# Designs tried in a protein design run: peptides against a protein of PDB entry 5H65. Part 182

Target 1, 294 residues: chain A of PDB entry 5H65
Amino acid sequence: QYLERTPLCAILKQKAPQQYRIRAKLRSYKPRRLFQSVKLHCPKCHLLQEVPHEGDLDIIFQDGATKTPDVKLQNTSLYDSKIWTTKNQKGRKVAVHFVKNNGILPLSNECLLLIEGGTLSEICKLSNKFNSVIPVRSGHEDLELLDLSAPFLIQGTIHHYGCKQCSSLRSIQNLNSLVDKTSWIPSSVAEALGIVPLQYVFVMTFTLDDGTGVLEAYLMDSDKFFQIPASEVLMDDDLQKSVDMIMDMFCPPGIKIDAYPWLECFIKSYNVTNGTDNQICYQIFDTTVAEDVI

## One batch from the design tools (peptide; made by RFdiffusion4, then SolubleMPNN)

Design b2_p22_5_s3 (from b2_p22_5, 8 letters changed)
Fold by OpenDDE base, seed 3:
Structure b2_p22_5_s3 (fold): chain B 294 residues (1-294), chain A 22 residues (1-22)
Amino acid sequence: as target 1 above (294 residues)
Amino acid sequence: SGFDEAKIKIEPLSEWLSELLS
C-alpha cells in the first residue's frame, strides 16, 4: 500500500475513518514496563485480558490437585493412563494420560500429555520434557479441560489460552477428530476442544509528535511491529531485551526529543462513542520496525 | 497389540514421571 505522508496537524483536523502515513517522533509511550504491555486478545469478542501470573496458575492447579482422578476415565483408546501418589502428607494423586496416535504411543517429544492433579511446577517440568501438555480434570463422562483461566495447552515455555466468553468446551475425546496426533498444533487442539484461542498481543499507546502536532496512537500487535512474537517475549530474556532496546532507541531516556529518531508508520483513525462523547482515536497498523533497528 | 507397544514406550517414561512426581 502507498499513502502520501500527512502531517499530524492535518490529520487532527480530519474526520474518521481514514488511513494515513506519518513521519513522527515517539515522544512517549505507555505502559513503560514490557510485561504490562503484553495482553491476551480474543479475535472473536475482542476482549483484552491480562496474562495470568504464576501465582494465579498456582492457585488453579492447586485447586485441581485436590480432585481425585476418576478411575473409570483411565486407559481409553485415546490415551494410556498412569497414576502416581505423592509421598507428601496428603498423598496427592496425579494422573498422567499419554495420548496415542492410532493406538500407538508416539515418541516423547511428540506425545501429548494430559495431566490431572499436577502442580504448576510439575506441569512445567513435564512440558519441558514432553513439549505438549494439557491440564485436565475428570468430568462426568470424560476428561475435560481443567480451566480456561489456565492454559489449555502448554508447549515448552509457551502457554496457550482460550477465551472463556467465546469458547464452548468439548470433552477430551474430541481430540480423536485430529488425524495427526503427534504435531499438536495449538489451533487444531483448540478447534477440537471447542476453544477460541486467545492471541498474545503487545498493547501500547504511543504519543507521536512531528513538530506540527501531537496525537496518541494505539498499538495492538502480535508479532509484526517488533518482529517478535508477543507469545514468546515473556519467557525469553533475550527477546525482552530486544524489545526494550527498540523502545529505548525510539524514545531514549534522558535525551531530548530533538535527538529522537524519526519514525515512519501507518495509522488509521476511527470513531469511538463513549456516552454522549464522540472521540476520534488512532491506531498503528501495518507497521514493522526496521530490521536495522532490531 | 497397540496396547503392548504403548506399554513398552511409556514404562521408562513412567519411571521418570514417578521420580518427578514423588
Scores: peptide ipSAE 0.046, ipTM 0.613, DockQ to the pose 0.030
Fold by OpenDDE base, seed 2:
Structure b2_p22_5_s3 (fold): chain B 294 residues (1-294), chain A 22 residues (1-22)
Amino acid sequence: as target 1 above (294 residues)
Amino acid sequence: SGFDEAKIKIEPLSEWLSELLS
């Protein structure tokens, strides 16, 4: 469908919900720091949560490392196990389980590792080498996911998180349900383990001004708006710079709004009730930053 | 949604640049 441009002054007078196409300048935005705008969003319960910091993960993995791997859970039809005993950490035992495909170990770049008792540093090293890593612990009868406060899957520099509220965790042996044990698609892994995967999203508030009125619009987007995945931006300096450059282009520092570029985008209005107060809010949707097509 | 994807267009780019550089 095509929407004609509507001035902000007209939009501000209309009831919600409605969808609009607007042409406006970005007067300001918040948060100003990119890392503060990246959140985790549950598509089911719609909870927004912070991306865990390195320090948070350190604590989780340190706690996990205090538990000894259960020998009875090593070397199953699903995985081959290797155990290391640290020399300088009071004999900490670390178990790495190499997931097999139909009883055969796949190539290193296709192999999923289950790590038990590993530190964040060790896990990161493994993920860089073998691509796919799941932090696990010894359960009663099977290996289990270590903690949903930590990634359920680490692929390279990407940390995949699950929703604590919506997930109903299943044991590691449920990975057997995956026909293809070489690709390790995050959504497939999540489904097998009963995890509702969280989505990385950019969360920002834009103050838009078209000269007729001023409107605050909410932005929650994963990869469409900036054409940059929110899941990758925190671990890639170049992507961070790109986002910063885009925002600086829209809202140049030290420059008056009269010199700001005009932006065309879609916004939708919706009602929010806070007790007795009814408020109309606005959200940017189906909008992509793009250069002019020549 | 039933709407086409919107593209943020910097318009007009030439005028914007002119104002920015002036």
Scores: peptide ipSAE 0.017, ipTM 0.373, DockQ to the pose 0.013; fails the geometry check
Fold by OpenDDE base, seed 1:
Structure b2_p22_5_s3 (fold): chain B 294 residues (1-294), chain A 22 residues (1-22)
Amino acid sequence: as target 1 above (294 residues)
Amino acid sequence: SGFDEAKIKIEPLSEWLSELLS
């Protein structure tokens, strides 16, 4: 894709929508903290949501643990069930359902666990061992997903979330529709359970300055801009450091903007109406940080 | 039965889970 370079001063005078190639310096950006820049985005309703914090998940799973697993829902053709009673004063019942593949239990690293009544800590430990865990609860006639405010699927350290607005949840037995019950592809699991999966995205606002003008450009990207998946960055210290290094390179602290590196990127303008106010906004697109930077 | 076989197969894991959940 080729576009002629346009100075910001010229862009600022033009009507939207248009696409531009620019060369500018990153004067500043927001949010400054990486964890604040990672959001969940619904591809259908386009709602942006915060990634739940550990504390949020603790509450959800604690609430789920107040319910006793229904014995009638244990040991189906889909899964074998084991029940434990904790030794603490609560004495809560925890059910783990091992999903079978063609009637047999697969290897641990390929076996999907349905956990009922587990704490976040327990679920995380299980996900690390089995690599696929779904928090569930006992419904009236079948196991059901616990809560869309929590991950519908946890694989290792990756939490997969679904859109509350767009999802129409189906019971756990719908996992029977999956031919291969070993790989547990998140999108397939989501489809089987009637979940619209949310996408992890980086959301940032860049203030760009090329010496002729200044404009703010919006960035919403899942894995192209930084060449780092937004879905993995929150749980990987090395990836976090990489993103921080990139941003520090673009906008180095403690020095004047004259010494900042020049950034080449594509931006598109678009109209936004807020009440009586009509303004032109800008969004970064089709732009990737140079590989030599990361 | 198939269930019994599966139960035996996952027994070591059950011990681990019991420890985890205790």
Scores: peptide ipSAE 0.064, ipTM 0.663, DockQ to the pose 0.029
Fold by OpenDDE base, seed 4:
Structure b2_p22_5_s3 (fold): chain B 294 residues (1-294), chain A 22 residues (1-22)
Amino acid sequence: as target 1 above (294 residues)
Amino acid sequence: SGFDEAKIKIEPLSEWLSELLS
């Protein structure tokens, strides 16, 4: 994919849709705070959603923890169950179901845990230890995913979310369809449970200026632009610092734009209709952070 | 039984979990 460089002034005069290669400076960007730029995107319905806050998850898991695990759903061919009763919180019962592979428990680092009645703190601790955790609840006839407002799968510090609109949830026994019950690939888990997984994306608006014109370009990218996964950045201080450093490099605070580095980007134009208004918008695509030395 | 073997494997984890969840 080779495109010749086109000045922004020329692009601004052209009809959409088209693809361009540009060289421009990042005059400004929105939002300024990193956590506000990370969203969840559904590849099917294309809705953008906020990543749930810790407080939101606390509420969901607290609610789940008020429900007693159903004894009838414990210890199936798919999983072995253990029950704990907390000393506090009115004797809250927590069930941990250890998913077996061909009837055999795998190693801890390969074992999927189904947690019923756990708090966010407990779940996070378990996910760090066992790598794969699914919050569940007792359904009528089987364990079920707790809530799509919470992660359907937690792997280490990564929270995997599903789309409420597009998902048709199936019971936990559908994990039996997975041939390999040790790797727990998020997409495979999602498919088995009828979940359309959401994608973490960086969502930003860049104001680009090449001296000939000014153009706002939309960035929606998961891991290419920064070479940092949006799925990991919120839980990793070092990654956050890296993104901040990159943005500060391209848009230095307290410095005039004349001293800003040049960015080379691919942008595509597209038409957007809002009622009677038709406008041309621009989106950055297939671009990795690269700058020209000034 | 297969369960017994699995139980032996789980027990150390169960103890750890008990401490964590208590």
Scores: peptide ipSAE 0.047, ipTM 0.608, DockQ to the pose 0.029

Design b2_p22_5_s4 (from b2_p22_5, 7 letters changed)
Fold by OpenDDE base, seed 2:
Structure b2_p22_5_s4 (fold): chain B 294 residues (1-294), chain A 22 residues (1-22)
Amino acid sequence: as target 1 above (294 residues)
Amino acid sequence: SGFDEAKITIEELSEWLKELLS
């Protein structure tokens, strides 16, 4: 919707909630490091979570690899299974399940792999070769998702995570409910398995100054603000550089704010109660800055 | 995604996996 531009000094005097269009300079922002600004957000419970680090995932998959695949769960109508024994001292068992489409093994670009007993390194190598990979474990009656602390779906370098609080996990056989077993859309996979998918978001705090006033605005955005998906930025150096360039453009280091470019954006005010303290906060919404760069 | 888009059979993939996990 069209909103008239409002100076910050006027906004600071008004009650919440309201929506505004503003023109201001980005005096500063937090956090300064891009990787610290990428979080996982649940659209249902609205919790923010950190993106798991490699070390965290390594532990999860290492623990999973201590479990032996259940032979009785191999080769169902849904998938064909192959089991390997590693040549290491422990003779670790690794099972890979190839999900079939209507009883037929699909081509590699359409194939979903379920991996049981794989290490992080092995899974990463596998995900780089295959389109879609799900880490699983042997349950009592069926294969199950390994752990929601790890990705429920890996597609190339993209890790898809689910919310532990909001998800009610279902066994892997529920993938049968998918009519199309070739595209493996993350949201569809999540729905079939009872997962509430988390969203990658940029989380930043902007200090905005238009010369009439200063306010802090919260940014939580997936792909609109930078026109760069938060889900891809951690795994792509070029995208990281692009975001850094955008931030440097609006908040150039080593120069005075008078030389900063103007940022046009939408902000909404809202009330936050912390004990007896009532505070008005601001959030950036429906704003794209990449158009100024591209 | 960063997966290999080349067409490959499940059998070929299985052999690749065998080598990877060996």
Scores: peptide ipSAE 0.173, ipTM 0.758, DockQ to the pose 0.061
Fold by OpenDDE base, seed 5:
Parts: C-alpha cells; sequence; structure tokens
Structure b2_p22_5_s4 (fold): chain B 294 residues (1-294), chain A 22 residues (1-22)
C-alpha cells in the first residue's frame, strides 16, 4: 500500500474520494478527555453510541434485582442453579446458574455463570473472580438476557455490549448450540443468543498542519492506531496513561507547534452531503503511530 | 483484566457466592 507523500495544500484542492500519505504535525485534537473518545460502534447498522456509565448500569441492575427468580426455571439440562436471600437488603433473592458442558459442571475457571438479581458490584466481583458472567432474568418460559443496555457478557474487567437495533434476542437455552461450553468466546455467545456485538472504538478529530495547509481528519479505530484496544482502555489506568503519553508526545502542551514531532499517516477523502451542500471530509486509516513517528 | 485461576469445587464456589451475596 505504497503512496507518495502529498502536501496538505494539494490535497485540499482535489476531489474525493482519494487516498493519501501525509506528513504533518498534530496541531490539536478533540475530544481532549480520553473517556469521551471511546465509543461503541455497530458493525451492521454503523450507529455510534456512548459506553454506559457506572450509574446507568447501577440503575439497570437495581431494577433487575426487584424481580424474584422463577423457581420453575431452575436446574435444567443446561445449568445447575443456586439461590440466596440477602440478609441486609430486605431479603433480596439472587440466583446463580452454573452452565454445564455435556451435563457435567466444568472447572470453576471454565464455568459460565448466569446471575439473576445481582448488583453491579456483585457482578463485577464475580467476573473478576470467575471470568465469565451473563446477567439474566426470568422470562416466561426460559431465562433471558437481562438488558442490552447492560453488558451481555462480562469477562474479567471487559464489558461486552450488543446492539439493540440489530439484535434479535434468543433465550438462554440457545447456548446449547455451542459445542464448546468451556471457552465462552464472546462472538460465539453473541451468535447463540442472537446478539450483534458492538465494537469499542476510539473516535477523535485531528487537526493536522504541515506548513502548507491545515486539515481536519477523523479517526475511528479499535486497536491499530495506538496499538491499544479501545475495549480495555476504560478499565486500565496504565493503558489510559499510555494513550495520554502518546497524545502528549505528538501534541505537547505548553510549547509551540514548531517543536512538535512529525506524524506520518494515511488519510482518505470522502464526500458528505449536507442538504444541497457537498463537503469533502477526511479519515485516517491503516495507521499506527508507533511506526509513523519521524 | 483476568480472574482467579484457583480451581475449586462447585460446593466451595457456592459457599463463596453465598458469602459474597450476603
Amino acid sequence: as target 1 above (294 residues)
Amino acid sequence: SGFDEAKITIEELSEWLKELLS
């Protein structure tokens, strides 16, 4: 994918769509806060949405905890069930279902847990301890996913979300279709339950300046640009610090742009219609900053 | 990310969960 370098002043005069290799300085970027740049993207309908905040999840799980687990749905061929009553929260009932593999309970580190009535704090502790957790509720005839506004699967500190628009949810018994009930690959779980998984992405706008012109370029990337997964950055302070350091390196605060390092990257132009007006926009693609520092 | 790799019985797991949720 070799392209000759093109100055920004030349690019700004050309029609779209085209691909370019550029060398420019990062004059500025937005948003400035990292957590504001991490979004969820649907690969099917292409909607971008915010990652739910802890407060939002608290409300969802609190509401779910008001519902009593249905005794009739416990202990099926797919899972064994245990129910507890809390002592300090007005007798809240919590059910945990242990998914079996071919009728046998797997090792604890391989077992998928389905939880009814758990709080966010409890679910997070479970996922950190035992890896795979799905929040569920009692449906009419089977267990069902609790809410697509919350994670459909939590593994360690990773929250996996599904698209409300594109998903056609199926009941928990559809996990029977999985041949391997020990690894619990998120994509496999999603497919079994009729979920279109959302993708974590960095969404940013870069203002690039090479001395000949100024150009705004859009960045939507999951893990290539920073070589850091967007899916992990919100839950890892070290990864957050790394991204901040990278951005500070290219756009250091408190100094003049003349001292900024050069950034080499690929951008593509594309047309956007806004009513009767046609606008040319630019997007960064196939770029890794670690390999493009000059 | 990560999880406790200790392998315990379902009974022990249940007791742990009971304590966690109590």
Scores: peptide ipSAE 0.183, ipTM 0.760, DockQ to the pose 0.058
Fold by OpenDDE base, seed 3:
Structure b2_p22_5_s4 (fold): chain B 294 residues (1-294), chain A 22 residues (1-22)
Amino acid sequence: as target 1 above (294 residues)
Amino acid sequence: SGFDEAKITIEELSEWLKELLS
């Protein structure tokens, strides 16, 4: 839909909620570090949370590795299992379950692996080699997802997370509901396991200046703004560089704002009440930045 | 790689995994 450009000075005088098209310079933004701007967002409860760091995951998987796989849960119609004991790690038992497609093991790149007792390093190796891995544990009557604080699905270098608040976890056997057990679409896996998948989002605050006024606008976007998926950026140096280049282009360090390029974007205003204080806030929406200076 | 697009037995895959995880 079409919106005429509105100067910031006019916007600042208007009541919310409204939508605007603006042209402004990016005076500044926060956070300055990319890794701090990538968050996980629940589409249901709208909670924002930090992406777990390697250290966090190490602890979770280390704890999981202290729990012995239940031999009674091995080798079902859904998966074939193999268990072995490590030689040099206090006899840690690791179980890998190979999910079958209609009773047949698929190709390695199509095979979903369920792993019990694996370390982060081991799981990462598996995900890089076999693409799809789910960390699991032995439940009372079935395998279960290990922990929603860890990824419910790891595909290559991408970690898929679920919302603890909104998810109602179901046991691994519910993967049987998936007709195609080769593609392992994250949303399908999540649905089968009762998981509300979290969305990777860029979360930033932009200070915009068009010469008539200054306005702070909130950015929460998954892949539209930078045309780079937030889900991939943390694990891809090239994508990180691209985002940094874009931000440096619009907000170049060491030069005056007069030389900054113009940013065209859509913003929406909304009311926020904090106790007795009422204020109008702004959010960027439906905006893709160009790589060209405009 | 060797197993990326190949159909292999669970035993073969398991042995490979053992080596990988060791």
Scores: peptide ipSAE 0.170, ipTM 0.763, DockQ to the pose 0.044; fails the geometry check
Fold by OpenDDE base, seed 4:
Structure b2_p22_5_s4 (fold): chain B 294 residues (1-294), chain A 22 residues (1-22)
Amino acid sequence: as target 1 above (294 residues)
Amino acid sequence: SGFDEAKITIEELSEWLKELLS
């Protein structure tokens, strides 16, 4: 993709939709907090929602942990089950279901664990060690996904979420449709369970200034702009620091814009209608952070 | 209590889980 560089003053005068290559300074951006810029986006209904906080997940899993696993749903052709009673006052019962591949238990690092009655802390410990975990509950006739407000799949430190609006949940036995029950690709798991997976995205508004004009551009990007996956950044301090460093580089605090580096990026214009008002908006696309240091 | 993540059997994993969840 090649476009000639266009000054912002020219872009601001043109009708949408169009694509541009620009070179501008990042005057400012919002939100300023990284955790506020990471959202979940549905590729189908395009709803943006917040990534659930740890406290939110705690509540969901605590509630789930109050439910007793149904003995009738243990040990199917799909999974082998183990149940434990915790040594706490409540005597919480926790079931772990080990998903089999063609009736055979795979290696631990390839095995999908279905957790019934686990707390967030327990689930996180398991996912960190055993890669793939799905929090589940006992349904009427089968195990079911616990709650779409919580991850439908946890792999390591990555939490995979589904869209409540677009998903039509199916029971756990639908994992049988997967030929390969060792890799546990999130999209495949989602498809089997009737889930429309949400995408982690950086959502930011950049105020760009090239000296000829000022333009606000919307950034919604998963992993290209920063070359850092939005899906991993919230759970990795080093990645967070990297993003912060990048933003500080382009928009250093306490420094005048004249000293800012130049940002080269692609933007596209598009029309937005809000009632009787028509507005041209701009979005950054197909851009990897690149700077010119003068 | 310790385990080899790459080599642990399901039985060993189950015992580990039991310890973790107990």
Scores: peptide ipSAE 0.175, ipTM 0.760, DockQ to the pose 0.047

Design b2_p22_6_s1 (from b2_p22_6, 12 letters changed)
Fold by OpenDDE base, seed 2:
Structure b2_p22_6_s1 (fold): chain B 294 residues (1-294), chain A 22 residues (1-22)
Amino acid sequence: as target 1 above (294 residues)
Amino acid sequence: MKWARYRATKEEIEKLKKQYES
């Protein structure tokens, strides 16, 4: 659909909801520390939450490691199990379950590991060698996902999270429904386990000024605006630098706004009720920074 | 250099969340 460019002064006078095409300068943005912009978003309930810190994950996995793997759940048609006992005084037991494809162990890079009783450090080490890892615990009749507060799937350096509110967890044996047990597509794994995957998103507030008016617009975007996946940026220094450079380009520090570049984007208005007060808010959508500008 | 992660307040995104809760 084609939208004509509308000045901000005109937009500010109109009722919501509406969609607009605008050309404006980015006067300022929040958060200034861009790592704080990366959030997890549920596409169903629209909950926004912080990406868990390593410290939070340490606690979760430490608690999980206090429980001994159930011997009755080892070595099923789905997976082969190996158990290690740590050399510390407590003798912590760690179980690693190697998921088979049609009864055959796949290659290491295609093999899904189920880890029971592992620490964050141990899990990360295994995920570096084996591309796909799921933290699990022993349930009554089957292995189960450890905790939705932790990743349900770790692939390399990418942590996949699920929504606690929208997910109805199913036991690990439901992975049998996957015909191909080598690719381990996150969405397929999530579906098999009854998980609603959370989406990594950039969440920012842009203050836009086109000379006729000023308005705040929110940005919630996974990979379109920066052409950089929010899911990868936290673990990639080069991607972080790119995001920093883009924002510095649009909103250069120490320079007057008159010298700022123009930003063309789409915004949509919507109504927000806060108590007795009605407010119109704006959100950026379907907007991509041009590659020639990056 | 990796971004140092810490939890930020949700106040700045509350209005955005309300879009979907209404």
Scores: peptide ipSAE 0.030, ipTM 0.602, DockQ to the pose 0.090; fails the geometry check
Fold by OpenDDE base, seed 3:
Structure b2_p22_6_s1 (fold): chain B 294 residues (1-294), chain A 22 residues (1-22)
Amino acid sequence: as target 1 above (294 residues)
Amino acid sequence: MKWARYRATKEEIEKLKKQYES
């Protein structure tokens, strides 16, 4: 519904919760290092966590690579299996399982790979050739997802993660529930495997000033504010540059705030209790960056 | 050049979570 524009001075006097439309300048923001703003968020339990570092993933996949693929789990009705032995001193076994669609192998660009025993580097190389990859391990009776601390699905450069708290993992054969095994939609894969997908979000604190008052507003947004997916920005230099440019536009370095552009924004107020201290906080929602001309 | 990686403290993450849930 339509909200009238409200000056910050009036908002600061009102009780929460309420929704507002505002016009203000972005005096400052945190974190200044924008890479620190990208987090993973669970839509169910609202857990916030860091996107795993490459080093953390290396450890997980290295540990998985020490396990030998179970021969009994190879070549099922769901997938065809191929085994490699590395040429290093350890002679590590790597299994790649090609998921079939109704018993037929899809084209490479439509085929889902289940990788068992691969390193991060090897998995990334395979994901460049094949669109969709799931890291797996041998369970007792079936292949299973390797670890929710690692991506449950890799598509190109995008890593899809699941919530450890909310997920109840099911074995790989549950992918049979998907009728179309050529279009691997992350949400469909997650549903089949009992995974609650985590959402990439930008988490920031904006200090807003409209000349009548100043307030801090919390931003937690996936792809609307910047019109750039948080899920892709960490892996794309051009998207990173775009985000940097946008923030530089709203907070130009080396000039006075009087020359800053105006932005229109939706914010909602809410009550926060910290012990005996009760305060009103604000969150940005349903907002896309736009400049207003005076 | 890609952004450098940074890991927030557990305390910082929990604080943000509480704010969102309020």
Scores: peptide ipSAE 0.031, ipTM 0.493, DockQ to the pose 0.088
Fold by OpenDDE base, seed 1:
Structure b2_p22_6_s1 (fold): chain B 294 residues (1-294), chain A 22 residues (1-22)
Amino acid sequence: as target 1 above (294 residues)
Amino acid sequence: MKWARYRATKEEIEKLKKQYES
């Protein structure tokens, strides 16, 4: 679908909601620090949440590690269990449950581990060796997800989170509903366990200027604008560098705005009511950074 | 709707890469 280019001065005078195609320069953006732009978003209730810090996760897993695995829940048709005692002064017991595929243990790169009583460090080590890791605890009759404040699934360096408000957790035996117990697709795991998965998003505010006017536009995007997944950027220095390079291209430091490149994008206006005040806001949509092939 | 795109030339991208690699 086609939209005529509209100058910002004209857009600023119009009522919402409307869609526009614009050509403008990125005068400035917020936040300047990349790690502050990455958030978790629920597609159902639309709440935005901070990505938990390592310190927060340490506390959660340390608390979980104080609980002793229930012997009655070990070695089911779904998983084989291994228990060991740490060498520390407390003798902490850790249980690792290896999920079987049709009664057979899969290869390490296809295996899902359920970890009970592990620390963040131990869990991360195991997630680097095995395909997937789920932190769990012993429930009354079955293993259960440890805590939605922590990842429900860890695959390599990727942490998958669920929405506390929208999720209705089911016990771990519900993984039996998955026919394929080797690939462990995050959405399938979430569905089996009653989890509404959160989405990693870049959240930024762009100040756009086309010489006729200035407006702020909101950017909330997972992987389309930068062509870089928000889910991977926090743990990948190269991806972080790439995002920095892109932003420096749009808004080069130490250079006057007259020399800035022109950005073509779509923005949509919408109404926001706060008490008696009605404000028009703008959001970037259906826009991506692309490279011309010469 | 079709995607809107900011299009950078290959030359511009290479210049940026060189800047951050140095």
Scores: peptide ipSAE 0.006, ipTM 0.347, DockQ to the pose 0.058; fails the geometry check
Fold by OpenDDE base, seed 5:
Structure b2_p22_6_s1 (fold): chain B 294 residues (1-294), chain A 22 residues (1-22)
Amino acid sequence: as target 1 above (294 residues)
Amino acid sequence: MKWARYRATKEEIEKLKKQYES
């Protein structure tokens, strides 16, 4: 769809919903602390959630680690189990279940580990060695996902989360439905386990000014705007630096807005009802940062 | 890392969430 450029002053007078192409300067943005912009979004119920931090995960895994693995659930056709006892006074039991592919253990880099009773530190260590890790617990008849408040799948430094509202968890044996038990695609794992995966998104508010008017538009984007995956930015200093640089380009510190580059983007308007009050809001869409910003 | 692992929420973001989810 072709859209002609519309000045902000004209947009501000129009009813929603509509789509616009604009050319404006980014006067300011929120949050200024960009790490706060990274959220988890459910594509089904559209809830926005905070990304859990280490402290949150520590608590969850510590709680899980207090529960002893059920010996009856070890060594199935799906996985081989190994049990370790920690050397501390508590003698905590940790179970690691190695998921087999057609009855054969895959290579370490292709093997999915189910970890039962592990701490965050232990899980992270294992996830660094083995590409795919699922925190689990002993259920009544089968292993089950530990907690949707924690990642359902850890692959390297990437934590995959699921929506509590939309997910209907199924037991671990449902991984049998996966024909290929080596690639461990997050979406496939999620589907097998009844999980609606959450999406990492950048959530920001842009104050746009084209000289005719000023409006606020919010950005919710996973990887298009910055051409940087929101799912990776929290654990990558270089990506963080890149995002910072991009925003500094839009809003150069220490100079007046007259010297700011022009941003061309698409925005859509929509109606929001706050009680009895009606408000028109704006969202940036289908926009990618270009190097030739003028 | 430059970005803190321990994050705090801001009211502005919460407001945005409400708007989006409305």
Scores: peptide ipSAE 0.024, ipTM 0.641, DockQ to the pose 0.093; fails the geometry check

